# Designs tried in a protein design run: peptides against a protein of PDB entry 2ODG. Part 105

Target 1, 89 residues: chain A of PDB entry 2ODG
Amino acid sequence: MTTSQKHRDFVAEPMGEKPVGSLAGIGEVLGKKLEERGFDKAYVVLGQFLVLKKDEDLFREWLKDTCGANAKQSRDCFGCLREWCDAFL

## One batch from the design tools (peptide; made by RFdiffusion4, then SolubleMPNN)

Design b2_p29_7_s4 (from b2_p29_7, 11 letters changed)
Fold by OpenDDE base, seed 5:
Structure b2_p29_7_s4 (fold): chain B 89 residues (1-89), chain A 29 residues (1-29)
Amino acid sequence: as target 1 above (89 residues)
Amino acid sequence: SELLEKMKELGEAARARAEALAAERERLA
């Protein structure tokens, strides 16, 4: 599958203080839910991604349970973080 | 997964902190 421009924009540079909504797959609805759960910055979600050992199934399940992400949203978010990590970690 | 459950717990804690912070901001406003 092709990536979105949002994905490409995110993985192209250090994430710094980017909001959680800048992650691919995380729109306004999911972003708001994540923020309400204390995950307001992309790097906070990155932290969860890393604690889960970059495991796709665990991360996507966590994201689904945390904010109700569907399969595509969780896939996009996972791919976004994985590719970012490949570039910058 | 125990690790996954721990992450969920951290999420719950984060939510609690966020709610407490929001309540404090409301009191100070």
Scores: peptide ipSAE 0.085, ipTM 0.508, DockQ to the pose 0.045; fails the geometry check
Fold by OpenDDE base, seed 1:
Formats: sequence, structure tokens, C-alpha cells
Structure b2_p29_7_s4 (fold): chain B 89 residues (1-89), chain A 29 residues (1-29)
Amino acid sequence: as target 1 above (89 residues)
Amino acid sequence: SELLEKMKELGEAARARAEALAAERERLA
């Protein structure tokens, strides 16, 4: 499966203070929902990803439950964070 | 999953924090 340019842009550098919407799979709709739930920065979602021990099923389920992400969105977001971690952790 | 449930609880706490912060911003405006 081919990654998006958004994915490539995110994994290319430290995420710093990037907004949650910079994560692949997180568009405006999901981004706003995440922000409303206190997950305004990408690093906050990264935190959840790490606490869930990088488990794909747990993370994707959490994301779905938290903001209503569909299968593609959660997969894209998971892949984005996994690849970022591979590069920078 | 117990861990997943804990994450949901933390999410709820984050929601509360976000709401409190938003309310404070409104009061200061």
C-alpha cells in the first residue's frame, strides 16, 4: 500500500509541536474531534500510541472510539506513527 | 483490554481539561 505525501512529510522530521491534524489519516473532521477531546498535538497521540505499546489493534480501536476514525484513517495514522518512531525513537 | 480502558479514561480526563481551558479563555475574553 502506498503512503501519502502527508505521511511522508510527517515521518521526515521530528514532530515537535505539530498539530494533531498533521498525522496521516487525520483530516479536519477527525482533527477537530481529537482537539475537542484534548488531543491537540501530534505528540499527545504519540503518547497514546506508545502507552499502548505500539499495538496496532489497540491503537486503532482507541482512535476509532475517540474520534470515529474509520479503518483507513486509523491505519494511516498508525502507520504514520509507527514509521515516525522507527526513525526517531 | 484493561489498557485500552485506561486510555479511554485518560481521554476523558483530557476532554475535561480541554473544556476547563476553553471555559477559562472565555472568561478572560
Scores: peptide ipSAE 0.078, ipTM 0.501, DockQ to the pose 0.046
Fold by OpenDDE base, seed 3:
Structure b2_p29_7_s4 (fold): chain B 89 residues (1-89), chain A 29 residues (1-29)
Amino acid sequence: as target 1 above (89 residues)
Amino acid sequence: SELLEKMKELGEAARARAEALAAERERLA
């Protein structure tokens, strides 16, 4: 399985204050919805990822319920955060 | 909300650790 350039760009460095839309799987539509819920930065979604103890099913379900992410979008976002954590935590 | 604040705090702690680790790795490279 190959990843997107967006994924590779995100996992290559500390996320700092990157916007939520920089996460793989999160485009303009989902990003806007997340921002409206208070998830303006990628690190806030990272926080939820950690709150859910990195559980894939729980996180992907949460993302779907929160912003309407489909299966691919939630998979890409989860994978992005998982690999970022593996690299930097 | 309280939960959102918790998410923000955990995220901030993680991103700060990532920056520190990256800096250390750069120093040792």
Scores: peptide ipSAE 0.558, ipTM 0.890, DockQ to the pose 0.872
Fold by OpenDDE base, seed 2:
Structure b2_p29_7_s4 (fold): chain B 89 residues (1-89), chain A 29 residues (1-29)
Amino acid sequence: as target 1 above (89 residues)
Amino acid sequence: SELLEKMKELGEAARARAEALAAERERLA
């Protein structure tokens, strides 16, 4: 599957203090919902991704339950974090 | 998944602790 420019921008560099909305698949609506639940930074979501052992099904299910992400959004977000980890972790 | 459920529970507990801390800070202010 092809990736978005947003995905490529995210995986190209250390995430630092980037907001959660910088993650591929996370738009303004999902970003606000995540922020309201304490997931305000991309690295916080990364943390959740890691404690779920990088499992796609677990992470995508969590994301859906937490902010209402649809299948495409959760897929994009998962892929974004996976590739970032492959590059930097 | 057991792991997923556990992580959700831990997250909920963390939020509860954060709320309690915030309430305490408010009382001290």
Scores: peptide ipSAE 0.064, ipTM 0.470, DockQ to the pose 0.042

Design b2_p29_8_s1 (from b2_p29_8, 11 letters changed)
Fold by OpenDDE base, seed 2:
Structure b2_p29_8_s1 (fold): chain B 89 residues (1-89), chain A 29 residues (1-29)
Amino acid sequence: as target 1 above (89 residues)
Amino acid sequence: MLSEEEKEELTKKAKEKGEELLEKEKAEL
């Protein structure tokens, strides 16, 4: 499927200390909610992704429950992390 | 279905795992 430029920008380079809002599917609204829960950096969300053993259903459900992400937002975020891991892990 | 305690534990593990990977990334660059 087609990806956004935001997705392509994220998966193209090391994650470092990029803010959570740099993840595809995570805008200002979702980003602020994640930050309030302690997920202020993309690498913390990556941690959750890995703790859930890269399971798509579990991760997308977690994201929905944590910040109210809709189906597209959770799909975009999951795909972003999956492709980043394929490139750098 | 996860309890609040289980959610808290997962959050802790997530943060620990993320920080571990951040440090590894920094070391490899």
Scores: peptide ipSAE 0.347, ipTM 0.813, DockQ to the pose 0.762
Fold by OpenDDE base, seed 3:
Structure b2_p29_8_s1 (fold): chain B 89 residues (1-89), chain A 29 residues (1-29)
Amino acid sequence: as target 1 above (89 residues)
Amino acid sequence: MLSEEEKEELTKKAKEKGEELLEKEKAEL
């Protein structure tokens, strides 16, 4: 499958303090819900990704339960973090 | 599956881990 430009932009550089909405699959709606739960920055979601040992099923389920992400949104977000980690961790 | 307490603990760990990574990234730049 192909990736979005948003995905490519995210995985191309250090994460820094990018907002959670910069993650692929996370639009304004999901971003606001994540922010309300304390996941306001992409690095906090990265923290969750790593706490879950990079497990795809666990992460995608967490994302769905936390902000209501659908299958594509959770897949895009997971893939975004996975590829970022491959490049920078 | 997870209790609310477990979810809260995971959230705490996630935030701590994220902050740690941010600080490491800043130190390396």
Scores: peptide ipSAE 0.356, ipTM 0.819, DockQ to the pose 0.782
Fold by OpenDDE base, seed 5:
Structure b2_p29_8_s1 (fold): chain B 89 residues (1-89), chain A 29 residues (1-29)
Amino acid sequence: as target 1 above (89 residues)
Amino acid sequence: MLSEEEKEELTKKAKEKGEELLEKEKAEL
């Protein structure tokens, strides 16, 4: 599968204090919904990703339930975090 | 399915874990 430039930009460097909207698959609409639920930074979503033990199904379902992400958006977000972790954790 | 209380608890854990990783990231830079 191909990745977006947004994905490549995210996985290329430490995430630091990047906003949640920096994650691949997370646009303005989903980002706002995540922020309303307390997931305002990418590292908080990373936290959820790790709390769920990097389980793809659990994470993608969580993302769908939390902000209404569709299958592509949740896939892109999961892949973004997975590849970031592979590079930096 | 998770209750709202359980979701809140998981959110706390997620934030704690995320902050932990953020601090580790900073320490390694």
Scores: peptide ipSAE 0.359, ipTM 0.820, DockQ to the pose 0.724
Fold by OpenDDE base, seed 4:
Structure b2_p29_8_s1 (fold): chain B 89 residues (1-89), chain A 29 residues (1-29)
Amino acid sequence: as target 1 above (89 residues)
Amino acid sequence: MLSEEEKEELTKKAKEKGEELLEKEKAEL
C-alpha cells in the first residue's frame, strides 16, 4: 500500500499543536465531529491512541464510533499515528 | 462494549496523555 502526501507531511515533523484535521484520514467532516467531542488537536487523538495501547482494532473502532470514520479513514488515521510514534516516541 | 461512564473516563485519560506528550515534545525542542 501507498500513503498520501498528507500522511507523509504529518509523520515528517513534530506534532505540536497541529489541528486534528492534520491527521491522515481526517477531513473536514470528521474533524468537526472530533472537535465537538473535545478532540480538537492531533495530540489529543494521539493520547487516545496511546491509552488504547496502540491497538489497531480498538482505535479504529473508537474512531468509527466517535466521528463516523469509514474503514479507509480509520486505517489512514491509525497508520499516521503509528508511524509518527515510531519516528518521534 | 464500554459504558458511557467508561467512555468518559477513557476520554479523560486520552486528553491527559495527549497533553503530557505535548509538554514533553515542547521540552525536547
Scores: peptide ipSAE 0.360, ipTM 0.818, DockQ to the pose 0.766

Design b2_p29_8_s2 (from b2_p29_8, 14 letters changed)
Fold by OpenDDE base, seed 2:
Structure b2_p29_8_s2 (fold): chain B 89 residues (1-89), chain A 29 residues (1-29)
Amino acid sequence: as target 1 above (89 residues)
Amino acid sequence: MLSKEEQEELSKKAKEKGEELLKEEEERL
């Protein structure tokens, strides 16, 4: 599968204090919803991804339930975090 | 705009939902 430039930009460097909206698949609408739920930084979503043991189905279901992400958005976000972890974790 | 406490509580609930999903999956394995 092809990745977006947003994905490539995220996985290329340490996460640091990047906002949640920097994650692939997380646009302005989903980002605002996540921020309202206390997920203001990408690393907070990473934390949830790790708590769910990097399970794709569980994470994508959680993301859908938490902010209303569709299948593509949750797939893109999952892939972004997975590849970031492969590089840096 | 949600208060800091409200955001924290919502975050906790969202995390608890994730942990619930994890427990359900672990029980099925």
Scores: peptide ipSAE 0.156, ipTM 0.679, DockQ to the pose 0.090
Fold by OpenDDE base, seed 3:
Structure b2_p29_8_s2 (fold): chain B 89 residues (1-89), chain A 29 residues (1-29)
Amino acid sequence: as target 1 above (89 residues)
Amino acid sequence: MLSKEEQEELSKKAKEKGEELLKEEEERL
């Protein structure tokens, strides 16, 4: 499957203090919901991804339950974090 | 807009959901 430019921009460099909305699959609506739950930075979502042992099903279910992400949004977000980890962890 | 206290409570619930998912996975192994 092809990735978005947003995905490529995210995985190209250390995430630092990037907002949660910089993650692929996370738009303005989902970003605001995540921020309301205390997930204001991309690295906080990365933390949850790592706690769930990088498991795709667990992470995508968590993301759906937390902010209402659909299948495409959760897939894009998971793929974004997975490839970032492959490059920088 | 949610208060700081409401945001903190929602954050705790989101983390607890993650812990619940881990427990469910451990029971399946």
Scores: peptide ipSAE 0.084, ipTM 0.595, DockQ to the pose 0.089
Fold by OpenDDE base, seed 5:
Structure b2_p29_8_s2 (fold): chain B 89 residues (1-89), chain A 29 residues (1-29)
Amino acid sequence: as target 1 above (89 residues)
Amino acid sequence: MLSKEEQEELSKKAKEKGEELLKEEEERL
């Protein structure tokens, strides 16, 4: 599957203080829900990804339960974080 | 807009869910 420009933009540079909505698969709706749960920055979601030992199923399930992400959104978000970690972690 | 208290409660629940998933995974190992 092809990646979005949003994915490419995210994985190309350090994460810094990027908002949670900068993650691939995370639009305005999911972003707001994540922010309401205390996940306002992309690095906070990265933290959860790392706590879950980079496990795809666990992370995608967590994301679904936390903000209502569908299969595509959770896949895009997971892939975004995985590739970012491969480059910068 | 959610109150500060509501946000804190939701944040705790989200973290607890993550911890639960970790425990389930560790129990399967």
Scores: peptide ipSAE 0.137, ipTM 0.666, DockQ to the pose 0.076
Fold by OpenDDE base, seed 1:
Structure b2_p29_8_s2 (fold): chain B 89 residues (1-89), chain A 29 residues (1-29)
Amino acid sequence: as target 1 above (89 residues)
Amino acid sequence: MLSKEEQEELSKKAKEKGEELLKEEEERL
């Protein structure tokens, strides 16, 4: 599977204060929904990812239920956070 | 536009959903 440029840009550097919309799979629509739920920064979503013990199924289901992410969006977001953690955590 | 209180409540619900999913998975193991 090929990753997007957005994915590569995210995993290449420390997360810092990047907005939630910087996550792969999280576009403007999903980003706004996440922000409305208090997930305004990528690191807040990272926190949820870690609370769910990096479990793919749990995280993707959570993301779907929280912002309506489809299978591709949740997969892209999960992969983005997983690879970021592999590099920096 | 959601109020700060509404946003906080929605955030809590989103977090609780995550915790629920984790708990359900742990109970299945």
Scores: peptide ipSAE 0.068, ipTM 0.601, DockQ to the pose 0.089

Design b2_p29_8_s3 (from b2_p29_8, 15 letters changed)
Fold by OpenDDE base, seed 1:
Structure b2_p29_8_s3 (fold): chain B 89 residues (1-89), chain A 29 residues (1-29)
Amino acid sequence: as target 1 above (89 residues)
Amino acid sequence: MLSEEEKEKLTKEAIKVGEELLREEKERL
């Protein structure tokens, strides 16, 4: 499987205070829904990813339940965080 | 299925963990 430029841009540098919408798979629609639930920054979603012990099924189900992400969106977001962690954690 | 209270607890933990990692990142850079 291939990755998007958005994915590559995210995993290439420190996360800092990037908005939640900078995550691969998270567009404006999903981003706004996540912000409404308290996940306004990418590092907060990273926190959730780690709280769930990097479990793909748990994370993707959480993302679906929280903002309505479809299978591709949740896959892209999970992969984005996984590869970022591999590079920086 | 999680209750609203459980969801709120998870959100608080996510924020806590995320903010800790942000702080560590800033210190490392």
Scores: peptide ipSAE 0.565, ipTM 0.890, DockQ to the pose 0.742
Fold by OpenDDE base, seed 2:
Order: sequence, then structure tokens, then C-alpha cells
Structure b2_p29_8_s3 (fold): chain B 89 residues (1-89), chain A 29 residues (1-29)
Amino acid sequence: as target 1 above (89 residues)
Amino acid sequence: MLSEEEKEKLTKEAIKVGEELLREEKERL
């Protein structure tokens, strides 16, 4: 599969305190909704990803239920976190 | 289906795990 430049930018460096909107698949609309639910930083979404034991179906379902992400957005976000973990975790 | 309380517990756990990872990352840099 192909990736976006946003994905490549995220997986290329440490996460630090990057905002949730820096994640691939998470635009302004989804980012605001996540922030309202307590997921203001990318590392908090990473925390959720790990709590769900990196399960794709569970994570993508959670993201959909939490902020209304569509299939492509949840796929992009999951892939972004998976590849970041492969590189840094 | 998760209750609101269960969702809150998951959120708290996510924050805990995420903050731990952030701290570890900062220590490695």
C-alpha cells in the first residue's frame, strides 16, 4: 500500500508531545473530537493503541466510535502508529 | 458494548501508558 507524506513525516522521528492531529488519517475535524475526549496528544492515542494490544480491528472500531473516523482514516491512523512502533518501540 | 465507565477506565489507562512512553522517550533522547 501507498502512504501519505503526513504518514512518512510522523514515522520518521520521535513522537514527543506532537498533537493528535499529527497522526496520519487525523485531520482537523477528527482531531478536535479526539481532544474533547481527552486524546489531545498523539502519545495518548498511542497509549490506546497499546492498551488494545495493537489489534487493528479493535483500534479502528474504537477510533470510529470515538471520533467518527471512516475506514480510510482509521486505516491510515492505525498504519501510522504500527510503523512508528516498529521503528521506535 | 462498553459502558461509559469502562470507556473512562480505558481512557485513563491510555493516558497512563502514553505518558510512560513519553517519559521513556525523553530519557532516551
Scores: peptide ipSAE 0.561, ipTM 0.889, DockQ to the pose 0.749
Fold by OpenDDE base, seed 4:
Structure b2_p29_8_s3 (fold): chain B 89 residues (1-89), chain A 29 residues (1-29)
Amino acid sequence: as target 1 above (89 residues)
Amino acid sequence: MLSEEEKEKLTKEAIKVGEELLREEKERL
């Protein structure tokens, strides 16, 4: 599958303290909802991704339940974190 | 379905893991 420029920009460099909205699939609406639930930085969502053992179904379900992400948004976000981990972890 | 308490526990774990990784990243750079 093809990826967005936002995805490519994220996976190309260290995560640092990037805001949660820098993740592919996470726009302003979803980002605000995630921040309200304590996920204000991309590295916190990465933490959740790893706590869930990189399980796609569990992560995407969590994201949907937490911020209302649709199938494309959750897929994009999962793929973004997976590829970042492959490059940097 | 997870209870609100279970969700909060997972959030705390996520924060802990994420902050550890951030620290390690900063140390490597």
Scores: peptide ipSAE 0.562, ipTM 0.890, DockQ to the pose 0.747
Fold by OpenDDE base, seed 3:
Structure b2_p29_8_s3 (fold): chain B 89 residues (1-89), chain A 29 residues (1-29)
Amino acid sequence: as target 1 above (89 residues)
Amino acid sequence: MLSEEEKEKLTKEAIKVGEELLREEKERL
């Protein structure tokens, strides 16, 4: 699978207080819904990713249930966080 | 499947984990 420039930009550096919309697969619509649910920063979604023990199925289902992400969006977001963790955790 | 209360508990846990990671990141930099 190929990655987007958005993905590459995210996994290349510490995430700090980057907004949730900086995650691959998370656009304006999904980002707003995540913010409304308390996931206003990318690091909070990272927290959820780790709470779910990096389980792809659990995370992608959570993302779908939380903000309505489709299969591609949830895959892109999961892959983005997985690769960031490989680089920085 | 999960109740809204359970989802909120998971959210709070996610926030705690994420904030700790942010703090650690800031300390390393």
Scores: peptide ipSAE 0.562, ipTM 0.890, DockQ to the pose 0.751

Design b2_p29_8_s4 (from b2_p29_8, 12 letters changed)
Fold by OpenDDE base, seed 5:
Structure b2_p29_8_s4 (fold): chain B 89 residues (1-89), chain A 29 residues (1-29)
Amino acid sequence: as target 1 above (89 residues)
Amino acid sequence: MLSEEEKKELTEKAKKVGEELLKKEEEEL
């Protein structure tokens, strides 16, 4: 499946302290909910991604349970982090 | 299924891992 420009922008450069909302699939609504749960930066969500050992099902389920992400949003977010890791880790 | 306590623990682990990676990234730049 094709990726968004938001995805391409994220995976193209170091993460730094980018806000959680910079992740593909994470808009203002989901971002706010993630922030309320302590996931205010993209690198914190990256931490969760790695703690879950990059398991897609576990991560996408976590994202759904944490902020109400739908299937597309969780897919986009997972793919964004996976490709970022492939490029920078 | 995870308890609320376990969720908190995982959140803290996630934060720690993420912060460590951020530090490594900063050191490499």
Scores: peptide ipSAE 0.379, ipTM 0.829, DockQ to the pose 0.749
Fold by OpenDDE base, seed 2:
Structure b2_p29_8_s4 (fold): chain B 89 residues (1-89), chain A 29 residues (1-29)
Amino acid sequence: as target 1 above (89 residues)
Amino acid sequence: MLSEEEKKELTEKAKKVGEELLKKEEEEL
């Protein structure tokens, strides 16, 4: 599968305090909704990803339920976090 | 299906895990 430049930029370096909107698949609309729910930083979403034991179905369902992400957005976000973890965890 | 309370609990767990990882990342850099 192909990835976006946004994905490549995210997985290439430590996460630090990057905003939630830096995650692939998370644009301004979804980012604002996540921020309203307390997921203002990418590392908080990473926390959710890990709490769900990196399960793709659970994570993508959570993301859809939390901010209304569509299938592509949730796929992109999951893939972004998975690849980041493979590189840094 | 998760209750609202369970959702809040998961959110808090996520935040804690995320914060811990952030701290570890900063310490390792």
Scores: peptide ipSAE 0.364, ipTM 0.822, DockQ to the pose 0.758
Fold by OpenDDE base, seed 3:
Structure b2_p29_8_s4 (fold): chain B 89 residues (1-89), chain A 29 residues (1-29)
Amino acid sequence: as target 1 above (89 residues)
Amino acid sequence: MLSEEEKKELTEKAKKVGEELLKKEEEEL
């Protein structure tokens, strides 16, 4: 399994106020849907990730239900947040 | 499975957690 450059860019530095679309697996379409649900920044999605206690199944299901993410998109997003947390939390 | 109210509550919790983490990052800079 390989990661994208987008993933590598995200996990390499503090999150700050990066837009939700900076997360791996979250493109323009999914990003807009997340923003409409109040998840406009990556740190808000990180908050959800932590509220779900980093549970992969729960998070990926939430992401699917919230913005229609497919299996790859939810996997990429989860992995992105997991590895960011490993580096910075 | 979750009601819209429950989803909203989780969203608010997520926002609070995320905001606190952002504040911590800002304080460390």
Scores: peptide ipSAE 0.378, ipTM 0.828, DockQ to the pose 0.743
Fold by OpenDDE base, seed 1:
Structure b2_p29_8_s4 (fold): chain B 89 residues (1-89), chain A 29 residues (1-29)
Amino acid sequence: as target 1 above (89 residues)
Amino acid sequence: MLSEEEKKELTEKAKKVGEELLKKEEEEL
């Protein structure tokens, strides 16, 4: 399985105040829906990821329910946060 | 299935955790 350049760019540096749309798998459509629900920054989604104890099934289901992410989008987003945490957390 | 209040609570918890980690990241840089 391969990763996108967007994924590689995100996991290569500190998260800071990057917008939620910087996460792999999160485009403009999903990003806007997440922002409307209070998840305007990538670090807020990171918070959700950690609150769910980094559980893949729980996180991907949450993402689907929250913004309508499909299987690939939720997989990409989960993988992005997992690898970022491996590097920086 | 989560209620709207439960969803709101999770959002607030996520924000707090995320903000705390952001602060730690800024302190480490």
Scores: peptide ipSAE 0.379, ipTM 0.829, DockQ to the pose 0.728

## One batch from the design tools (peptide; made by RFdiffusion4, then SolubleMPNN)

Design b2_p30_1_s1 (from b2_p30_1, 12 letters changed)
Fold by OpenDDE base, seed 4:
Structure b2_p30_1_s1 (fold): chain B 89 residues (1-89), chain A 30 residues (1-30)
Amino acid sequence: as target 1 above (89 residues)
Amino acid sequence: MLSAEELAKILGISVEKAREILALIERANR
């Protein structure tokens, strides 16, 4: 699948304290909405991803419901976290 | 990093579950 440089940058290293906006698919608009819900860091979204047992449908639905992510945004975000986990978890 | 208690609140899960997840994340992030 085609990925963005943002995706590649994120999955290349531990996320540490990276802001939620560092996640692929999460731009300024979605990032602000996530931050308002307590998801200010990428690792908090990772936490939710893990809570949902890395299920794509559940996670993408959650992201849509939580911040209004569209299909592309949720797919990019899911893929970003999945590949990060494959590399570091 | 957030405490397990804070993460639990944000994610709507038990502190125990949050602690497990947080520990995993912390290890992954070195």
Scores: peptide ipSAE 0.599, ipTM 0.935, DockQ to the pose 0.837
Fold by OpenDDE base, seed 5:
Structure b2_p30_1_s1 (fold): chain B 89 residues (1-89), chain A 30 residues (1-30)
Amino acid sequence: as target 1 above (89 residues)
Amino acid sequence: MLSAEELAKILGISVEKAREILALIERANR
């Protein structure tokens, strides 16, 4: 499988205060929905990812339930956070 | 960055757990 430039840009450096929309798989539509739920920064979603102990099924299900992410969007977002954690945590 | 209390509320977890997560995030982002 290939990754997007958006994915590569995100996993290349500490996320700092990057908005939630900087995560791979999270476009404007999903980003706005996440922001409305309090997930305005990428690190807040990272927090949820860690709470779920990096479990793919649980995280992707959560993302679907929270903002309506489809299979590709949730896969891309999970992969983005997984690779970021492998590099920085 | 969010406070532990704010993160705990958003994620529905304890403040103590939120503090642990924030500490990890802060370390990773240095």
Scores: peptide ipSAE 0.196, ipTM 0.733, DockQ to the pose 0.893
Fold by OpenDDE base, seed 2:
Structure b2_p30_1_s1 (fold): chain B 89 residues (1-89), chain A 30 residues (1-30)
Amino acid sequence: as target 1 above (89 residues)
Amino acid sequence: MLSAEELAKILGISVEKAREILALIERANR
């Protein structure tokens, strides 16, 4: 499958202080829910991704449980972080 | 950025593990 422009924009550069909503698959609804749980920056979600040792099933399950992400949203978010890590970590 | 203590609380991990993660993130963003 082809990635979105949002995905390409995110994985192209260091994430710095980008908001959580900059992550592919994270729109207004999910972003607000994540922010309410303390995940206001993309790097905080990156932290969780690393804690889960980059495991796709665990991360996507966590995202679903934390903010109600559907299958496509969790897939897009996971892929975004995976490719960002491949480029920068 | 978040402190190690803040990240530890958010993620439910030790402060030491949080420090390691923050160091990785900071390195990646330089």
Scores: peptide ipSAE 0.183, ipTM 0.731, DockQ to the pose 0.872
Fold by OpenDDE base, seed 3:
Structure b2_p30_1_s1 (fold): chain B 89 residues (1-89), chain A 30 residues (1-30)
Amino acid sequence: as target 1 above (89 residues)
Amino acid sequence: MLSAEELAKILGISVEKAREILALIERANR
């Protein structure tokens, strides 16, 4: 599978205070829904990712249930966080 | 699950902020 430039930009550096919309797979629509649920920063979603022990199925299901992410969006977001963790944790 | 202290260290944030995040996650998962 291939990655987007958005993915590459995110995994290239520490995420710091980046907004949730900076995550691969999270566009304006999903970003607004996540923000409404309190997930305004990328590191909050990272927190959920870690709470779920980096489990792909559980995380992608959570993302779908929380903001309506489709299969590609949840895959892209999961892959983005996985590769970021590999580089910085 | 992760403690607030553990999450704070991982994310490089305050323990107080980590507690807020964990509380948010708990509410979201109900």
Scores: peptide ipSAE 0.397, ipTM 0.857, DockQ to the pose 0.073

